# Designs tried in a protein design run: peptides against a protein of PDB entry 8PQO. Part 108

Target 1, 252 residues: chain A of PDB entry 8PQO
Amino acid sequence: VLLKEYRVILPVSVDEYQVGQLYSVAEASKNETGGGEGVEVLVNEPYEKDGEKGQYTHKIYHLQSKVPTFVRMLAPEGALNIHEKAWNAYPYCRTVITNEYMKEDFLIKIETWHKPDLGTQENVHKLEPEAWKHVEAVYIDIADRSQVLSKDYKAEEDPAKFKSIKTGRGPLGPNWKQELVNQKDCPYMCAYKLVTVKFKWWGLQNKVENFIHKQERRLFTNFHRQLFCWLDKWVDLTMDDIRRMEEETKRQ

## One batch from the design tools (peptide; made by RFdiffusion4, then SolubleMPNN)

Design b1_p18_4_s3 (from b1_p18_4, 12 letters changed)
Fold by OpenDDE base, seed 3:
Structure b1_p18_4_s3 (fold): chain B 252 residues (1-252), chain A 18 residues (1-18)
Amino acid sequence: as target 1 above (252 residues)
Amino acid sequence: SLELYKLLAQLILDYYFK
């Protein structure tokens, strides 16, 4: 098991982020062809548990159409079915990813707290001390180009180049986080993403767990760079606007 | 998410090709 807490600092408020996240997810999905193919939504309902109230979703990602024929033919039953269970109670969110074939031998859990701070809280997910001492805190700097793969880099998604017309935020220079502290009019938040990865196969555990973390970090980095650079597209939207947009999309 | 779905697909592909 490998745990890392990714801390993504953004020059947006927690309330703004809720809108921006939903918009950016939708926008990113539009940019991908065939993204909805093979996705089965089993459950999408409200939940209430231990004072936590939100939306629960259970999706199955059928990867059969996403792999070569010979892989599909040789794959064990259930190996290409990925289950995603998500509890969205913003500002808290939990996602659990499992595989039918690997059962308890495979787990990706992503627990996120969105806090109006600069990533200074320790153990925001309230792990036991013994567990917390094994968690690596990883800061993601969306303005740091060195954290972005060349193949992922797009100039229009570079926070170091982007200037928001509507808010005046950006571009984010090398010391943007330090400067943010002195900018009382600019909101900020941190997404604390505790990622638990388990791949309990002998000889492959460390390699796969580290690989998954590398991919998650890549995903978080690229996504939040997009989110910020799309600020002018979503900052004036309300949650009601997002809901209406989602409903409209479902009708198409 | 869609991006996660793509990454998971790539993970599976990498497993079978490596």
Scores: peptide ipSAE 0.044, ipTM 0.726, DockQ to the pose 0.362
Fold by OpenDDE base, seed 5:
Structure b1_p18_4_s3 (fold): chain B 252 residues (1-252), chain A 18 residues (1-18)
Amino acid sequence: as target 1 above (252 residues)
Amino acid sequence: SLELYKLLAQLILDYYFK
């Protein structure tokens, strides 16, 4: 098991982020050819558990169409079905990824707290001390070009070049986080993303767990760069606007 | 997550090809 807490600092408020995240997810999905092909929604309902109140979703990602024929033919039953269970109680959310074939031997859990700070809170997810000492804190700087793979880089998604017309935020220089403290009119937040990865196959555990973390970090970095650079597209939207957009998308 | 879906697919592919 490998745990890392990714801390993504953004020059947006917690309330703004809720809109921006939903917009950016939708936009990113739209830009991907094939969209949600192979996704089956099993459950989508409100929940209340342990004082947490939000929306619960259970989706199955069928990967059969995403792999070569020979892989599909050789894959064990259930090996190409990925289950995603998500508890969305913003500003808290939890996602659990499992596989039918691997069962308890495979787990990706992502727990996120969105806080109006600069990533200074320790153990925001309230882990036991013994568990917390094994968690690596990883700061993601969306303005740092060196954290982006060349193949992922797009100039239009570079926070170091982007200037928001509507808010005046950006571009983000090398010391943008330090300067943010002195900018009373600029909100900020941190997404604390505790990622737990378990791949309980001897000989491959460390390699796979590290690989998954590497991919998650890459995903978080790229996504939040997009989110910020798309600020002018979503900052004036309300949650009602987002809900309406989602409903319109479902009708298509 | 769509992106995660793609990454998981790639993971599976890497497992069978490597």
Scores: peptide ipSAE 0.046, ipTM 0.729, DockQ to the pose 0.386
Fold by OpenDDE base, seed 4:
Structure b1_p18_4_s3 (fold): chain B 252 residues (1-252), chain A 18 residues (1-18)
Amino acid sequence: as target 1 above (252 residues)
Amino acid sequence: SLELYKLLAQLILDYYFK
């Protein structure tokens, strides 16, 4: 098991982020051909548990059409079915990803707190001390080009070049986080993403767990760079606007 | 097997945000 807490600081408010996240997810999905294929929604309902109120979703991703034929032919039954269970109680969210074949030997858990701070809180997910001491804190700087793979880099998604017309935010220079403290009118937040990866396969555990973390970091980095650079597209939208957009997309 | 699950992991990540 490998745990890392990714801390993504953004020059947006917690309330703004809720809209921006939903918009960016929807936009990213549109840009991905076949992104919705093979997705089965088993459950989508409100939940209340231990004072937490939100939306629970259970989805199955059937990956048979997404892999080469030889992989599909050799894959054990259930190996290409991925289950995603998500508890969305913004500003808190938890996602658990499992596989039918691997059962308890495979787990990706992503727990996120969105806080109006600069990523300074320790153990925001309230882990036991023994567990917390094994968690690596990883800061993602959306303005740092060195954290972006060349193949992922797009100038239009570079926070170091982007200037928001509607808000005046950006471009983000090397010291943007420090400068943010002195800007009374600019909101900020941190997404604390605790990622737990378990791949219990003898001889491959560390390799696969590290690989998954590397991909998660890559995904978080790219996503939040997009989110910020799309600020002018979503900052004036309301949650009702987002819901309407989702309904319209569903009808198409 | 390793290639299979590496690919699977990548697909999972893609589907998570898309």
Scores: peptide ipSAE 0.035, ipTM 0.692, DockQ to the pose 0.078
Fold by OpenDDE base, seed 1:
Structure b1_p18_4_s3 (fold): chain B 252 residues (1-252), chain A 18 residues (1-18)
Amino acid sequence: as target 1 above (252 residues)
Amino acid sequence: SLELYKLLAQLILDYYFK
């Protein structure tokens, strides 16, 4: 088991991020080849548990159409079905990813707190001290080009080049986080993303767990660079606007 | 997420091809 807490600092408010995240997820999905093919939504309903209220979703990602025929034919039963269970109680969110074949031997858990700070809180997810001491804190700087793979880099999604016309935020220079402290009119937040990866296969555990973390970091970095650079597209939208957009998408 | 879904698919492919 490998745990890392990714801390993504953004020059947006917690309330703004709620809209921006939903917009950016939808936009990113449209830009991807194949769209939502192979995704089955089993459950999408409100939930209430232990004082936590939000939206629960259960999706199955069927990978059968995403792999070569010979892999599909040789794959064990359930190996190509990925289950994603998500509890969205913004500003808290939890996602659990499992596989039918691997059962208890595979787990990706992503727990996110969105806080109006600069990523300075320790153990925001309230882990036991013994567990917390094994968590690596990883700071993601969306303005740091060195954290972006060359193949992922797009100039139009570079926070160091982007300036929001609607808000005046950006571009983000090398010391943008320090300068942000002195900018009282610019909101900021941190997404604390605790990622737990378990891949209990002999000889492959460390390799796969580290690989998944590497991909998650890459995903978080690229996503939040997009979210910021798309600020002018979503900052004036309301949650009601987002809900209408989602409903319209479901009808198509 | 869709992006994570694709990454997991790639992981599975890498497992079977290596």
Scores: peptide ipSAE 0.043, ipTM 0.728, DockQ to the pose 0.393

Design b1_p18_4_s4 (from b1_p18_4, 11 letters changed)
Fold by OpenDDE base, seed 2:
Structure b1_p18_4_s4 (fold): chain B 252 residues (1-252), chain A 18 residues (1-18)
Amino acid sequence: as target 1 above (252 residues)
Amino acid sequence: SLELYKLLANLILDYYFS
């Protein structure tokens, strides 16, 4: 098991982020061809548990069409079915990813707290001390080009170049996080993403767990760069606007 | 999420080809 807490600081408020996240997910989905193929929604309902109220979703990602024919033919039953269970109680979110074939030997859990701070809280997910001491805190700087793979880099998604017309935020210079403290008119938040990866196969555990973390970090980095650079597209939207857009998308 | 789906697909692909 490998745990890392990714801390993503953004020059947006927690309330703004809720809109921006939903917009950016939808926009990213539109920009990716074939992204919705093989997704089955089993459950999508409100939940209430331990004072947490939110939306619960259970999706199955059928990857049979996403892998080469020989992989599909050799894959055991259930090996290409990924289950995603998500509890969205913003500002808290939890996602649990499992595989039918691997059962308890595979787990990706992503727990996110969105806080109006600069990523300074320790153990925001309230882990036991013994567990917390094994968690690596990883800061993602959306302005740091060195954290972006060349193949993922787009100038239009570079926070170091982007200037929001509507808000005046950006571009983000090398010291942008430190400068936020002095910018009373600029809100900020941190997304604390505790990622737990378990891959219990002898000889492959460390390789696969590290690989998954590397990919998760890449995903978080690219996504939040997009979210910020798309600020002018979503900052004036309300949650009702987002809900309407989601309903319109479902009808297409 | 869609991005996570792509990630998982790539993970599976990488697993079989690495």
Scores: peptide ipSAE 0.036, ipTM 0.724, DockQ to the pose 0.331
Fold by OpenDDE base, seed 3:
Structure b1_p18_4_s4 (fold): chain B 252 residues (1-252), chain A 18 residues (1-18)
Amino acid sequence: as target 1 above (252 residues)
Amino acid sequence: SLELYKLLANLILDYYFS
């Protein structure tokens, strides 16, 4: 098991982020080939647990159409079915990813708190002290080009070049986080993403777990760079606007 | 297969934000 807490600082408010995240997810999904093909929604319902109120979703991703033919033909039963269970109680979110074939030997859990701070809280997910000792805190700087793979880099998604016309935020220079503290009119938040990865196959555990974390970090980095650079597209939208957009998309 | 699980991991992550 490998745990890391990714801390993503953004020059947006927690309330703004809720809109921006949903918009950016939808936009990113449109840019991906194959869309929702092979996605089965089993459950989509409100939940209440321990004072947490939100939306629970259970999806199955059938990856048979997303893998090469030879993989499809040789894959064990259930190996290409990925279950995603998500509890969205913004500003808290939890996602659990499992695989039918791997069962308990495979787990990706992503727990996120969105806080109106600069990533200064320790153990925001309230882990036991012994467990917390094994968590690496990883700061993601969306303005740091060195954290972006060349193949992922787009100039239009570079926070170091982008300036929001609507808000005046950006571009984000090397010291943008320090400067943010002095800018009383600029909101900020941190997404604390505790990622738990378990891949319990002898000889492959460390390699796969580290690989998954590397991909998670890459994904979080690229996503939040997009989210910020798309600020002018979503900052004036309300949650009701987003809901309407989602409903319209489902009807097409 | 390690390559299979690498592919699956990438796909899972792609779907996480889609």
Scores: peptide ipSAE 0.034, ipTM 0.706, DockQ to the pose 0.077
Fold by OpenDDE base, seed 4:
Structure b1_p18_4_s4 (fold): chain B 252 residues (1-252), chain A 18 residues (1-18)
Amino acid sequence: as target 1 above (252 residues)
Amino acid sequence: SLELYKLLANLILDYYFS
């Protein structure tokens, strides 16, 4: 098991982020070839548990069409079905990813707190001290080009170049986080993403767990760069606007 | 198997944030 807490600081409010996240997820999904193909929604319902109120989703990702034929032919039954269970109680979210074939031997868990701070809180997920001491805190700087793979880099998604017309935010220079503290009119937040990866196959555990974390970090980096650079597209939207967009997308 | 899981991880990640 490998745990890392990714801390993504953004020059947006917690309330703004809720809209921006949903917009950016929807937009990114449209950009993926075959977006939504092979996704089965089993459950999508409100939940209330232990004072947490939100939306619960259970989705299956059928990967049979996404893998080469030889992989599909050799894959055991259930190996290409990924289950995603998500509890969205913004500003808290939890996602659990499992595989039918791997069962208890495979787990990706992503727990996120969105806080109106600069990533300064320790153990925001309230882990036991023994567990917390094994968590690596990883800061993602959306303005740091060195954290972006060359193949993922787009100039239009570069926070160091982007200037929001609607908000005046950006471009984000090397010291943007320090400067933000002095800008009373600019909101900020941190997404604390505790990622737990378990892959219990002997001899491959560390390799696969580290690989998954590398991909998660890459995803979080690219996503939040997009989210910020798309600020002018979503900052004036309401949650009702987002819901309408989602409904329109389902009809297409 | 490793390539499959690499692909799966990428797809999951892409889907979760896309």
Scores: peptide ipSAE 0.035, ipTM 0.708, DockQ to the pose 0.075
Fold by OpenDDE base, seed 1:
Structure b1_p18_4_s4 (fold): chain B 252 residues (1-252), chain A 18 residues (1-18)
Amino acid sequence: as target 1 above (252 residues)
Amino acid sequence: SLELYKLLANLILDYYFS
């Protein structure tokens, strides 16, 4: 088991981020070929548990059409079915990913708190001290080009070049986080993303767990760079606007 | 998420092709 807490600081408010995240997910999905194909939504309902209220979703990702025929033919039963369970109680979110074949030997859990701070809170997910001491805190700087793979880099998605016309935010220079403290009119937040990866296969555990974390970090970095650089597209939208867009997309 | 779905697909592929 490998745990890391990714802290993504953004020059947006917690309330703004809720809209921006939904918009950016939708936009990113449109840019991807084969989006939605092989996704089965089993459950999409409100939930209430232990004072937490939100939306629960259970999706199955069927990979049979996404892999070569020989892989499909050789894959064990259930190996190509991925379950995603998500509890969205913004500003808290939890996602649990499992595989039918690997059962308890595979888990990806992503727990996110969105806080109006600069990533300074320790153990925001309230882990036991013994567990917390094994968590690596990883700061993601969306303005740092060195954290972006050359193949992922786009100039139009570079926070160090982007300036929001609607808000005046950006570009983000090398010291943008320090400067943000002095900018009373610029909101900020941190997404604290605790990622738990478990892969219990002998000889492959550390390799796979580290690989998954590397990919998650890459994903979070690219996504939040996009979210910020798309600020002018979503900052004036309401949650009702987003819901309408989602409903319209479901009807197509 | 769609991105995570792709990552997991690639992981599965990498496992069978490694």
Scores: peptide ipSAE 0.035, ipTM 0.717, DockQ to the pose 0.436; fails the geometry check

Design b1_p18_5_s1 (from b1_p18_5, 11 letters changed)
Fold by OpenDDE base, seed 4:
Structure b1_p18_5_s1 (fold): chain B 252 residues (1-252), chain A 18 residues (1-18)
Amino acid sequence: as target 1 above (252 residues)
Amino acid sequence: MMELYKLMAELILKYHFA
């Protein structure tokens, strides 16, 4: 098991982020070829548990059409079905990813708190001290080009070049986080993303767990760069606007 | 087998954001 807490600081409010996240997820999904093909939604319903109120989703990602034929032929039954269970109680979210074949031997869990701070809170997920001491805190700086793979880099998604016309935010220089403290009118937040990865296959555990973390970090980095650079597209939208856009997308 | 799970991890990134 490998745990890391990714801390993503953004020059947006917690309330703004809720809209921006939903918009950016929808936009990113449209940009991917095949979109929702192979995604089965089993459950999408409100939930209430232990004072937490939100939306529960259970999706299956059927990867059979996304892998080479020889992989599909050799893959054990259920190996290409990924289950995602998500509890969205913004500003708290939890996602659990499992595989039918691997069962208890494979787990990706992402737990996120969105807080109106600069990533300074320790153990925001309230882990036991013994567990917390093994968590690596990883800061993602959306302005740092060195954190972006060359193949993922796009100039239009570079926070160091982008300036929001609607809000005046950006471009983000090397010291943007420190400068933000002095900008009373600019909101900020941190997404604290605790990622737990388990891959219990002897000889492959560390390699696969580290690989998955590398991919998650890549995803978080690219996504939040996009979210910020798309600020002018979503900052004036309401949650009702987002819901309407989602409904329109489902009809296409 | 390892290459399969690497591929799966890459594919997951295209379909979800947590």
Scores: peptide ipSAE 0.103, ipTM 0.809, DockQ to the pose 0.076
Fold by OpenDDE base, seed 2:
Structure b1_p18_5_s1 (fold): chain B 252 residues (1-252), chain A 18 residues (1-18)
Amino acid sequence: as target 1 above (252 residues)
Amino acid sequence: MMELYKLMAELILKYHFA
């Protein structure tokens, strides 16, 4: 098992981020070829547990059409079915990813708190001390080009070049986080993303767990760079606007 | 088997954000 807490600081409020996240997820999904194909929604319902209220979703990703023919032919039964269970109680979210073939030997869990701070809270997920001491804290700086792979880089998605016309935020220079503390009119938040990866195959555990973390970090970095650079597209939208857009997209 | 799980991880990341 490998645990890392990714801390993503953004010059947006917690309330703004809720809209921006939903918009950016929808936009990113449109940009990917074959988005939505092979996704089965089993459950989509409200839940209440231990004072947490939100939306619960259970999806299956059927990857049979997304892999080469030889992989499909050799894959064990259930190996190409990925289950995603998500509890969205913003500002808290939890996602659990499992595989039918691997069962308890494979787990990706992502737990996120969105806080109105600069990533300064320790153990925001309230882990036991013995567990917390094994968590690596990883800061993602959306303005740092060195954290972006060359193949993922787009100038229109570079926070160091972008300036929001609607809000005046950006561009983000090398010391933007320090400067933000002195800017009374600019909101900020941190997404604390605790990622737990489990892959219980002897000899492959560390390799696969580290690989998954590398991919998650890449995803978080690219996504939040997009979210910020798309600020002028979503900052004036309401949650009701987002819901309408989602409904329109489902009908296409 | 390793290449299969790498491919699966890459595919999952394309279709979801957690």
Scores: peptide ipSAE 0.100, ipTM 0.805, DockQ to the pose 0.077
Fold by OpenDDE base, seed 3:
Structure b1_p18_5_s1 (fold): chain B 252 residues (1-252), chain A 18 residues (1-18)
Amino acid sequence: as target 1 above (252 residues)
Amino acid sequence: MMELYKLMAELILKYHFA
């Protein structure tokens, strides 16, 4: 098991981020070829548990059409079915990813708290001290180009070049986080993403767990760069606007 | 098997954000 807490600092408020995240997820999904194909939604319902209220979703990703024919033919039963269970109680979210074939030997859990701070809280997910001491805290700087793979880099999604017309935020220079503290009119937040990866196969555990973390970090980096650079597209939207957009998309 | 799980991880990350 490998745990890392990714801390993504953004020059947006927690309330703004809720809109921006939903918009950016929808936009990113449109840009992906074959997006939504092979996704089965089993459950989408409100939940309440221990004072936490939110939306619960259970999706299955059927990867049979997304892999080469030879992989599909050789893959064990259930190996190409990925289950995603998500509890969205913003500003808290939990996602659990499992595989039918691997059963308990495979787990990706992503627990996120969105806080109106600069990533300074320790153990925001309230782990036991013994567990917390094994968690690596990883800061993602959306302005740092060195954290972006060349193949993922787009100039229009570079926070170091983008300036929001609507808000005046950006571009984000090398010291943007330090400068943000002095900008009373600019909101900020941190997404604390505790990622738990379990891949319990002898000889492959460390390799796969580290690989998954590398991919998660890549995803978080690229997504939040997009989210910020799309600020002018979503900052004036309300949650009701987002809901309407989602409903319209479901009807197409 | 290792390459399969790498592919799976990459594919899932294209369709979900947590």
Scores: peptide ipSAE 0.103, ipTM 0.806, DockQ to the pose 0.075
Fold by OpenDDE base, seed 5:
Structure b1_p18_5_s1 (fold): chain B 252 residues (1-252), chain A 18 residues (1-18)
Amino acid sequence: as target 1 above (252 residues)
Amino acid sequence: MMELYKLMAELILKYHFA
């Protein structure tokens, strides 16, 4: 088991981020060819548990059409079916990813708190001290080009070049986080993403767990760069606007 | 087997936004 807490600081408020995240997810999905193909939504309903109230979703990703023929032919039954269970109680979210074939031997859990701070809170997920001491805190800087793979880099998604016309935020210089402390009128938040990866196959555990973390970090970095650079597209939208857009997309 | 799970992880992460 490998745990890391990714801390993503953004020059947006917690309330703004809720809109921006939903917009950016929808936009990123549209940009991917074949987006949504092979995704089955089993459950999408409100939930209430232990004082947590939100939306629960259960999706299956059927990867049979997404892998080469030889992989599909060699894959065990259920190996290409990925289950995603998500509890969205913003500003808290939890996602659990499992595989039918691997059962208890495979788990990706992503727990996120969105806080109006600069990533300074320790153990925001309230882990036991023995567990917390094994968590690596990883800061993602959306302005740091060195954290972006060359193949993923787009100039229009570079926070170091982008300036929001609507808000005046950006471009984000090398010291933007430090400067933000002195900018009383600029909101900020941190997404604390505790990622738990378990892959219980002897000889492969460390390699696979580290690989998954590398991909998660890459995803978080690219996504939040997009979210910020798309600020002018979503900052004036309300949650009701987002809901209408989602409903319209479902009808197409 | 490892290459399969790497591919799966890449595919999941392509469509999963958490």
Scores: peptide ipSAE 0.100, ipTM 0.804, DockQ to the pose 0.077

